# Peptides against a protein of PDB entry 5T59: the designs that were tried, part 126

Target 1, 112 residues: chain A of PDB entry 5T59
Amino acid sequence: TTPTMQSTSLLTEHLGYPPISLVDDIINAVNEIMYKCTNAMEKYLMQRNIIGKKDFSDEIKIGTAKLESLLENSVDKNFDKLELYVLRNILSIPSDLLEENRFRLLHHEKLV
Target 2, 90 residues: chain B of PDB entry 5T59
Amino acid sequence: EHIRFQRLVQVCNKALEESIRKLQSWEKIHECFPNYGQTREGIENLTVCQQQVIKLWSNLSRVEFDAIFHERSIEEKLNQLDDLINKARS

## One batch from the design tools (peptide; made by RFdiffusion4, then SolubleMPNN)

Design b2_p22_7_s4 (from b2_p22_7, 10 letters changed)
Fold by OpenDDE base, seed 1:
Structure b2_p22_7_s4 (fold): chain B 112 residues (1-112), chain C 90 residues (1-90), chain A 22 residues (1-22)
Amino acid sequence: as target 1 above (112 residues)
Amino acid sequence: as target 2 above (90 residues)
Amino acid sequence: MEYSEEEIEETRKIIEEVRKKL
C-alpha cells in the first residue's frame, strides 16, 4: 500500500507524530552508530600503526576510509528499503479502513 | 493478531544484519589492509578490531533502536493499529 | 523487500510531498 496524504494524516493523529519521523529517528541513529564504529576502528588501528619499525598510518587511513565507504553504501541501500517497507506495509492503513464509515472509527476511538 | 510491530523489529534487524555483513568478512577486512595484514601483529589487531566493531554495532543498535521504539511508543501504537484494522474487518 | 524502480520512485515522491507539507 502506497502512503497518501490521507493515511499520513490519520497515522499522524494516531501516532502523535508523522510516520516518517520514526523512520528518520531510525536512520539518524544508524548513521550515528555507523560513524562511531568507523571512528573507533580508525582510532584503534592508529594507536597500533607501527609494527616492526614500519608506520602503517597511511594504509590504515586508506583502508578505514574504504570500509567506511562500504558501510555507508550498505547502510544507505538497506535502510532506504527499510523506509519504503515501513511506510508501505507497517505504518499503513488498508483501503477498506479509509472508507468514510471506517475513517471515523479512528477519530472516534481517539475521542472516546 | 498483532503483526506490525513484529514486522518492524524483523526488518530493522534485517537491515542491520545486511549492513554489517561486509565487515563480518575477514577477507574483505584484509583486502583493505593488505600490508598491515601480512604481519602477525597486524592480523591480531585487525581481528580484535573487527570483533569490537561488530559488537559495538550490535550493542549500540540494540540500545538506540529500543530507545526509539520506547520514546515513540511504537509497539503500543502498532498494536492499536492492528486492533483497529481487525475491528473494522469484523 | 523487493520493489520495482517505478514503485520506489512513486513512493519517494509521495514521501517528499508529505515532507514538504509537514
Scores: peptide ipSAE 0.226, ipTM 0.922, DockQ to the pose 0.767
Fold by OpenDDE base, seed 5:
Structure b2_p22_7_s4 (fold): chain B 112 residues (1-112), chain C 90 residues (1-90), chain A 22 residues (1-22)
Amino acid sequence: as target 1 above (112 residues)
Amino acid sequence: as target 2 above (90 residues)
Amino acid sequence: MEYSEEEIEETRKIIEEVRKKL
């Protein structure tokens, strides 16, 4: 189901934070991980940049940059889909629970 | 009974797996280092590098995502949401 | 986990609207 202001408010009350905050945490984490991975790769190869009296530093820098871009694009695509799925199918409230009588149930459970 | 947290874990894993897919391709790695990869030592270094990156990706994602889920108490909250939905429909 | 482009855009707009109000 598509998120609404009503569902967002109810979920925020339930979670103690807006649903989107969880997604933000996940996306921020994966971006950090991505950087650590590409940085580690560059450092590893730059420590091994000389082979047979040839310096491959420039090629390594360009190559790692290409891989970083490739990974970044993939992360962006897949975690955009994740965001949509989480907000539509996981952190969502069925329409029947948004009715007045069911809405009261959610409030009642919180107050008890 | 409780399904939402399981789904969250599943879609997170899927996104992580799909994101790293292209780095798992030796051909793509080699294409980025065409001359370096023509040397014996270069191939060896790239092979180790590829393996290390994939492992680092997997390990860091597991630790970080588990930390997020714990800090946000998301399993408990999603289980409660499932219970509320089931209760309302019973 | 498959969405049409139209559905994706619609959902994105809603998410952005929510973000602005938070």
Scores: peptide ipSAE 0.223, ipTM 0.921, DockQ to the pose 0.757
Fold by OpenDDE base, seed 2:
Structure b2_p22_7_s4 (fold): chain B 112 residues (1-112), chain C 90 residues (1-90), chain A 22 residues (1-22)
Amino acid sequence: as target 1 above (112 residues)
Amino acid sequence: as target 2 above (90 residues)
Amino acid sequence: MEYSEEEIEETRKIIEEVRKKL
């Protein structure tokens, strides 16, 4: 189901925060993790940049950047899908519960 | 029954797994370091690096996502949502 | 998790409108 202002309001009341805030937390976390991983990779390899008499620092920097880009693209794609799925299928209210009789259930439960 | 939180965990895991998939490819790793990876020592370093990054990805994501879920009380809230929906339909 | 482009765009617009009001 497609999110609406009504469902968002009800879910916000239920959750104590807007549904999108959960998704934002998840996306922010994975982005942070992503850059920690790529940074760790670069640092590890840069500590091992010289093999024999050859310095591979430039190649390591370029290579790590390429991998970071690949990871960024994949993260963006997969977590965009996740956002849609969560908001449409998990943090969602069926239409039948948005009817007048059922609409009061969520509100009533909060007040009791 | 409760299904929403389980689905949340599943889709999060799937997104994480799909995101790291390219780094799990040795071919992709090697392509990024074509000359470095032609040396024995370079191959060894890349192998260890690849393994460590994947482990780091897995460990950090587990810790951070669990923290988010806890802070947002999402399991409880989703279970309650399931209950409300089921109750309304009963 | 397969969505049409139309569905994606509709959802995106709604999300943005919601964000503006929050």
Scores: peptide ipSAE 0.221, ipTM 0.921, DockQ to the pose 0.661
Fold by OpenDDE base, seed 4:
Structure b2_p22_7_s4 (fold): chain B 112 residues (1-112), chain C 90 residues (1-90), chain A 22 residues (1-22)
Amino acid sequence: as target 1 above (112 residues)
Amino acid sequence: as target 2 above (90 residues)
Amino acid sequence: MEYSEEEIEETRKIIEEVRKKL
């Protein structure tokens, strides 16, 4: 089911926040985690940058940057899919229920 | 009866697992450090680093996602949504 | 969770429109 303004409004009333806000939280979190991971990796390796009198600092910086980019691309791809799936299949209202009747139930539950 | 929250957890886990898949490849890791990885110590360091990053990824994601789900009360809300839909169809 | 490219694009457009209004 494709999101609509009507479903978004109804879900917002139900959730107390727009459905996309949940997705935003998830995506923001994974991005933060991603950079924490890559930062940790860089720091770990930079503390071990000299081996056999050779300084690998430049290679480490470049390498970790490459891994970061690789991870970024993967995160973007997979969590874009997640966003679509969540909004279409999880935080969604069946089309047959996008009527006054569904709204009544939601309103009724709030009042009871 | 309640399916939406389960689906949310599943899709989140899948996205996390698929995202970290590339870093689970030793070959990909080594390719980024071609000379560093030619040394014994370098290999050891990269091995530990890879393991630590994967663990960190897993641990942080678990904690942060659980926190989000809690703060948004999403399990309860999704269960309620399931119930509302089922009720409407009955 | 696999979708056609057309379906993905359609959904993405709708999401963006919703974002603009929020």
Scores: peptide ipSAE 0.228, ipTM 0.922, DockQ to the pose 0.823; fails the geometry check

Design b2_p22_8_s1 (from b2_p22_8, 10 letters changed)
Fold by OpenDDE base, seed 5:
Structure b2_p22_8_s1 (fold): chain B 112 residues (1-112), chain C 90 residues (1-90), chain A 22 residues (1-22)
Amino acid sequence: as target 1 above (112 residues)
Amino acid sequence: as target 2 above (90 residues)
Amino acid sequence: SEIAQETLKRVEELTKKFPDVP
């Protein structure tokens, strides 16, 4: 079910916050985690940049940057799909409940 | 009876699992470090690094998402929503 | 509601990008 002005308003009242706020929290969290992971990887390898007589610092920097990009692209795609699914199928109100008689029932249950 | 919260958890886990898929590929990791990965010590370092990153990803995600769900009271709210829908359809 | 409008807009855009998502 695609969100509507009515359903969004009702869900906001029910949740105490807009549905997208939850999604934004999730997305912000995973982005933060993502960069913590890539940063940790770079730091770990940079502390181990010299093997024998060779310095691999440049290769490590380039390599970790590539991995970061791969992860960014994957996170973006998968959590965009998540956002769409959540807003349509989880944080949603079925159309039958938006009918006049059902709509009143929903409000009544919240107020009484 | 209560289905929305479990679905939320499922789709979150799915998104997390799919997102980390590329880092789980040793081939992808090695390709990013072609010369470093040709040394014994380099391979060892990359192996440990890969494992640690994946664990960090999993652990941080679990903790942070649980915190979000708690702060937003989303399980309770989704259960209530399920109940309202079921009552309306009964 | 501005937030509601933003929600609808984002859903619309995402639907175009991912038409196979249920």
Scores: peptide ipSAE 0.752, ipTM 0.955, DockQ to the pose 0.948
Fold by OpenDDE base, seed 1:
Structure b2_p22_8_s1 (fold): chain B 112 residues (1-112), chain C 90 residues (1-90), chain A 22 residues (1-22)
Amino acid sequence: as target 1 above (112 residues)
Amino acid sequence: as target 2 above (90 residues)
Amino acid sequence: SEIAQETLKRVEELTKKFPDVP
């Protein structure tokens, strides 16, 4: 199902926060992890930049940047898909529940 | 009966796995370091680096996502949502 | 609400971007 103004409001009441907040937490977390990983990669290789008499610092910097971009693109795509799926299929209210009597049920359960 | 939280975990794991897939490709990594990777030491360093990054990705994602799920009480909330839906349909 | 509107907007945009997502 596709989120509506009503379903978002009801879910916010149920969760105690907007559904999108959970998604944002997840996305923010993976982005942070992503850059920690790429940073660790660069640091590790830069500490090992000289092999024999050759300095590979420039190649390492360019290479790690390419890998970072590759990872960024993949993270962006996959977690955009995740966001869409979560908001449609997990943090969602079926249409049959979006009725007056069903709304009362949600409110009742919260108060009792 | 309770399915939403399981699905959340599944799609999170899937997204994480698909995201790191490119870094799991040795060929892709080697292509980024064409000259460095032609040396024995370079290959060794890249191999260790690849392994460490993948482990770091896995460990950090597990810890951080579990923390988010706990802080948001999402398992409980999704179970409650499942229960409400099932009750409404009964 | 603003947050609800933002949610719907993002879903709409993502739907266009990923029409194969169920």
Scores: peptide ipSAE 0.751, ipTM 0.956, DockQ to the pose 0.974
Fold by OpenDDE base, seed 2:
Structure b2_p22_8_s1 (fold): chain B 112 residues (1-112), chain C 90 residues (1-90), chain A 22 residues (1-22)
Amino acid sequence: as target 1 above (112 residues)
Amino acid sequence: as target 2 above (90 residues)
Amino acid sequence: SEIAQETLKRVEELTKKFPDVP
């Protein structure tokens, strides 16, 4: 079910916050986690950048940057899909509940 | 009877699993460090690094997502939504 | 509502990007 002005308003009243706020929290969290992971990887390898007589610092920096980009692309794709699915199928109100009688029930539930 | 919160958890787990999938590939990791990964010590370091980052991803996501769900009271709210929908259809 | 309009806009854009998502 595609969100509407009415369903979004009703869900906001029910949740105490707009549905999109939950999605934003999730997306912000995973982005933060993503960069913590890539940073940890770079730090770990940079502390081990010299093997024998060779310094691999440049290769490590480039390699970790590539992995970061790979992860960014995957996170972007998968969590965009998540956002769409959540807003359509989880944080949604069936159209039949938006009829007058059922709409009143939703409002009444909030007040009682 | 209550289905929405379960679905939320499932879709979150799926997104997290799919997002980290490429980092679980040793071939992709090694490809990013072609010369470093040709050394014994390099392979060992990359192996440990890969394992640690995957664990970090899993642990941080669990803690952070649970915190979000708690702060937003989403399980309770989704259960209430399920109940409301079921009541309306009865 | 501005936030509601933003929600609908994002859903519309994502729908175009991912037409296979139910």
Scores: peptide ipSAE 0.751, ipTM 0.956, DockQ to the pose 0.945
Fold by OpenDDE base, seed 3:
Structure b2_p22_8_s1 (fold): chain B 112 residues (1-112), chain C 90 residues (1-90), chain A 22 residues (1-22)
Amino acid sequence: as target 1 above (112 residues)
Amino acid sequence: as target 2 above (90 residues)
Amino acid sequence: SEIAQETLKRVEELTKKFPDVP
């Protein structure tokens, strides 16, 4: 079910916040986690950048950047899908309940 | 009776699992460090690093998402939504 | 509301990007 002005309003009243706020929290969290992970990886390897007589610092920096990009692309794709699914299938109100009589019922239940 | 919160958890887990899948590939990790990964010590370091990052991803995700769900009272709200929908259809 | 409009806009854009998502 595609969100509407009506469903968004009703859900906002029910939740106490707009449905999109939950999604934004999730997306912001995973982005933060993502960069913490890549940063940790870079730091770990940079502390171990010298093997024998060779300094692999440049390779480590480039490699971790590549992995970061890879992870960014995957996170972006998967959590965009998540957003769409959540807003359409979880944080949604069936169309039959958006009719005038059902609308009043939901509103009444919230107030009583 | 209550299905929405379960679905939310499932879709979150799926997104997290799919997102980290690339980092779970040793081949992809090694490709990013072609010369470093040709050394014994380099391989060892990359192996440990890979494992630690995956664990960090999992642990942080669990903690942060649980916190979000709690702060937003989403389980309760989704259960209530299910109840309202079921009641309206009865 | 602005937030509601943003929601609809994002859903529309994501639908175009991911037509296979139920």
Scores: peptide ipSAE 0.751, ipTM 0.955, DockQ to the pose 0.972

Design b2_p22_8_s2 (from b2_p22_8, 9 letters changed)
Fold by OpenDDE base, seed 5:
Structure b2_p22_8_s2 (fold): chain B 112 residues (1-112), chain C 90 residues (1-90), chain A 22 residues (1-22)
Amino acid sequence: as target 1 above (112 residues)
Amino acid sequence: as target 2 above (90 residues)
Amino acid sequence: SKVAEETLKRVKELSEKFPEVP
């Protein structure tokens, strides 16, 4: 189901935070991890930039930058899909429970 | 009975796996280092680097995502949501 | 709610970008 003002409000009350906050946490985390990984890769190779009296520093920098870009694009795409799926299918309330009677029941159960 | 948290974990794992797939390709890695990768030592370095990065990706994501889920109490909250929905439909 | 409005907006945009996502 697609989120609504009502469902978002109810979920926020239930969770103690807006549903999107969880998604933002996840996305922020993976972005941080991504750059840690690419940075580690560059550092590792730059420490091994000389082979047979040849300096490959420039090639390493360019190559790692290309890999970083590939990873960035993939992360962006896959976690955008994740966001959509989570908000529609996991952090969601079925429409039948958004009716007046069901809504009251939901609140009642939470308060009891 | 409880399905939402399981789905959350699954979709997170899927996103992580799909995201790192490009780095799992040796061909793609090698293409980024055409001259460096023509040397024996370069190939060895790239191989180790690739493996280390993939492991780092996996380990960091596990730790960080678990921390998020714990901090947000998301398993408990999603289980409660499942229960509420099931009760309402009964 | 600004956050709620932002949520709906993002979902709408993402749904258009990724129609294959259930």
Scores: peptide ipSAE 0.756, ipTM 0.956, DockQ to the pose 0.951
Fold by OpenDDE base, seed 4:
Structure b2_p22_8_s2 (fold): chain B 112 residues (1-112), chain C 90 residues (1-90), chain A 22 residues (1-22)
Amino acid sequence: as target 1 above (112 residues)
Amino acid sequence: as target 2 above (90 residues)
Amino acid sequence: SKVAEETLKRVKELSEKFPEVP
């Protein structure tokens, strides 16, 4: 089910916040986690940047950046799909309940 | 009866798992550190690093997502939504 | 509302980008 102005409003009333706010929280969280992970990786390796007489700092910086980009792309794709799925299938109101009489029922149930 | 919250958890886990899959590939990790990974010590460091990152990803995601779900009371709200839908259809 | 409009916009864009998502 594709969200509508009506369903979004009803869900906002039900949730106490817009459905998209939950999605935004999730996406923001995973992005933060992503950068924490890549940062931790870089720091770990940079603390071990010298092996023998060779300094691998530059390679480590480049390599971790590549991994970060790879992860960013994957996160972006997968959580965009997640957003779409959640808004269509989880935080959604079936069309049969978007009729006038059903709206009253939902509103009534909330008030009771 | 209550299905929406379960689906939310499932789709979140799926997204997390799919997102980290690339980092689970040793080949991809090694490709990013071609010279570093040619040393024994480098390989060891990369191995540990890979494992730690994956664990960190998993742990942080669990904690943060649970916190979000709690703060948003999403399980309760989704259960209520399921109930409303079921009631309306009965 | 502004937020509702944004929601619909994002869903539309994502739907076009990911037609395989149910």
Scores: peptide ipSAE 0.756, ipTM 0.956, DockQ to the pose 0.975
Fold by OpenDDE base, seed 2:
Structure b2_p22_8_s2 (fold): chain B 112 residues (1-112), chain C 90 residues (1-90), chain A 22 residues (1-22)
Amino acid sequence: as target 1 above (112 residues)
Amino acid sequence: as target 2 above (90 residues)
Amino acid sequence: SKVAEETLKRVKELSEKFPEVP
């Protein structure tokens, strides 16, 4: 189902926070993790930048930047899909539950 | 009876797995370091680096996502949502 | 609600970008 003003409001009341807040937490977390991973990779390789008599620092910097971009693109795509799926199929209220009688049930359960 | 939290965990794992898929490819890693990867030591360093990054990705995501789920009480809330829906359809 | 409006907007945009997502 597609979120509505009504379902978003009801879910916010149920959760204690807007559904999108959970998604934002997840996205922010994975972005932070992504940065930590790419940073760790660069640091590890930069400590091992000299092989024999050759300095590979420039190649390492460029290479890690390419991998970061690759990872960023993949994270963006996959977690955009995740956001859409979560908001439609997990943090969602079926249309039949938004009818007057069932709407009252949801509200009543929260108040009791 | 409770299905939503299980689905949340599944889609999170899927997104994480698909996101790291490119870094799991040795060919893609090597392609980014064409000259460095032509040396014995370079190959060894890249191999260890790849393994460590994948482990770091897995470990950090587990810890951080579990923390989010706990802070948001999402398992309890999704179970309650399932119960409400099932009750309404009874 | 501004947050609700933002939610609907993001879902709409993502739906158009990823029509294959159920």
Scores: peptide ipSAE 0.756, ipTM 0.956, DockQ to the pose 0.951
Fold by OpenDDE base, seed 1:
Structure b2_p22_8_s2 (fold): chain B 112 residues (1-112), chain C 90 residues (1-90), chain A 22 residues (1-22)
Amino acid sequence: as target 1 above (112 residues)
Amino acid sequence: as target 2 above (90 residues)
Amino acid sequence: SKVAEETLKRVKELSEKFPEVP
């Protein structure tokens, strides 16, 4: 189901934070992890940039940049899909319950 | 009965796995370092690097996502949501 | 709610971009 103003409000009350906040936390975390990984890769290889008498620093920099871009694109795509799925299917209230005002249980349980 | 948190974990794992898939391809890695990877030492370095990055990705994601889930109390909240929905439908 | 509006907007955009997502 697709989020609505009503469902978002109710879920915010239930969670104590907007549903999107969890998604943002996840996305921010994976982005941080991504750059830590790519940075570690570059640093590791740059410390081993000379093989024999040849310096591969330029190739390493270009290569790691390419891999970073590939990872960025993949992360972006997959976690955009994750965001959509989570907000539709996990952090959601079924529309039939909203239509029948059964969502009042969320408010009731909070007060009891 | 409780399904939402399980689904959250599943989709997170799927997204993480799909995201790192390109780096798991040796061919893809090697293509980025065509001359470096033609040397024995280069191949060895790339192999170790690939393994370390994948492990780092896995370890960091596990730790960070668990921390987020804990801080947001999301398992409890999603279980409660499941219960509320089931109760409303009964 | 500004946050709610942003949420709906993002979902709409993502839905159009990824119609295969259930």
Scores: peptide ipSAE 0.756, ipTM 0.956, DockQ to the pose 0.976

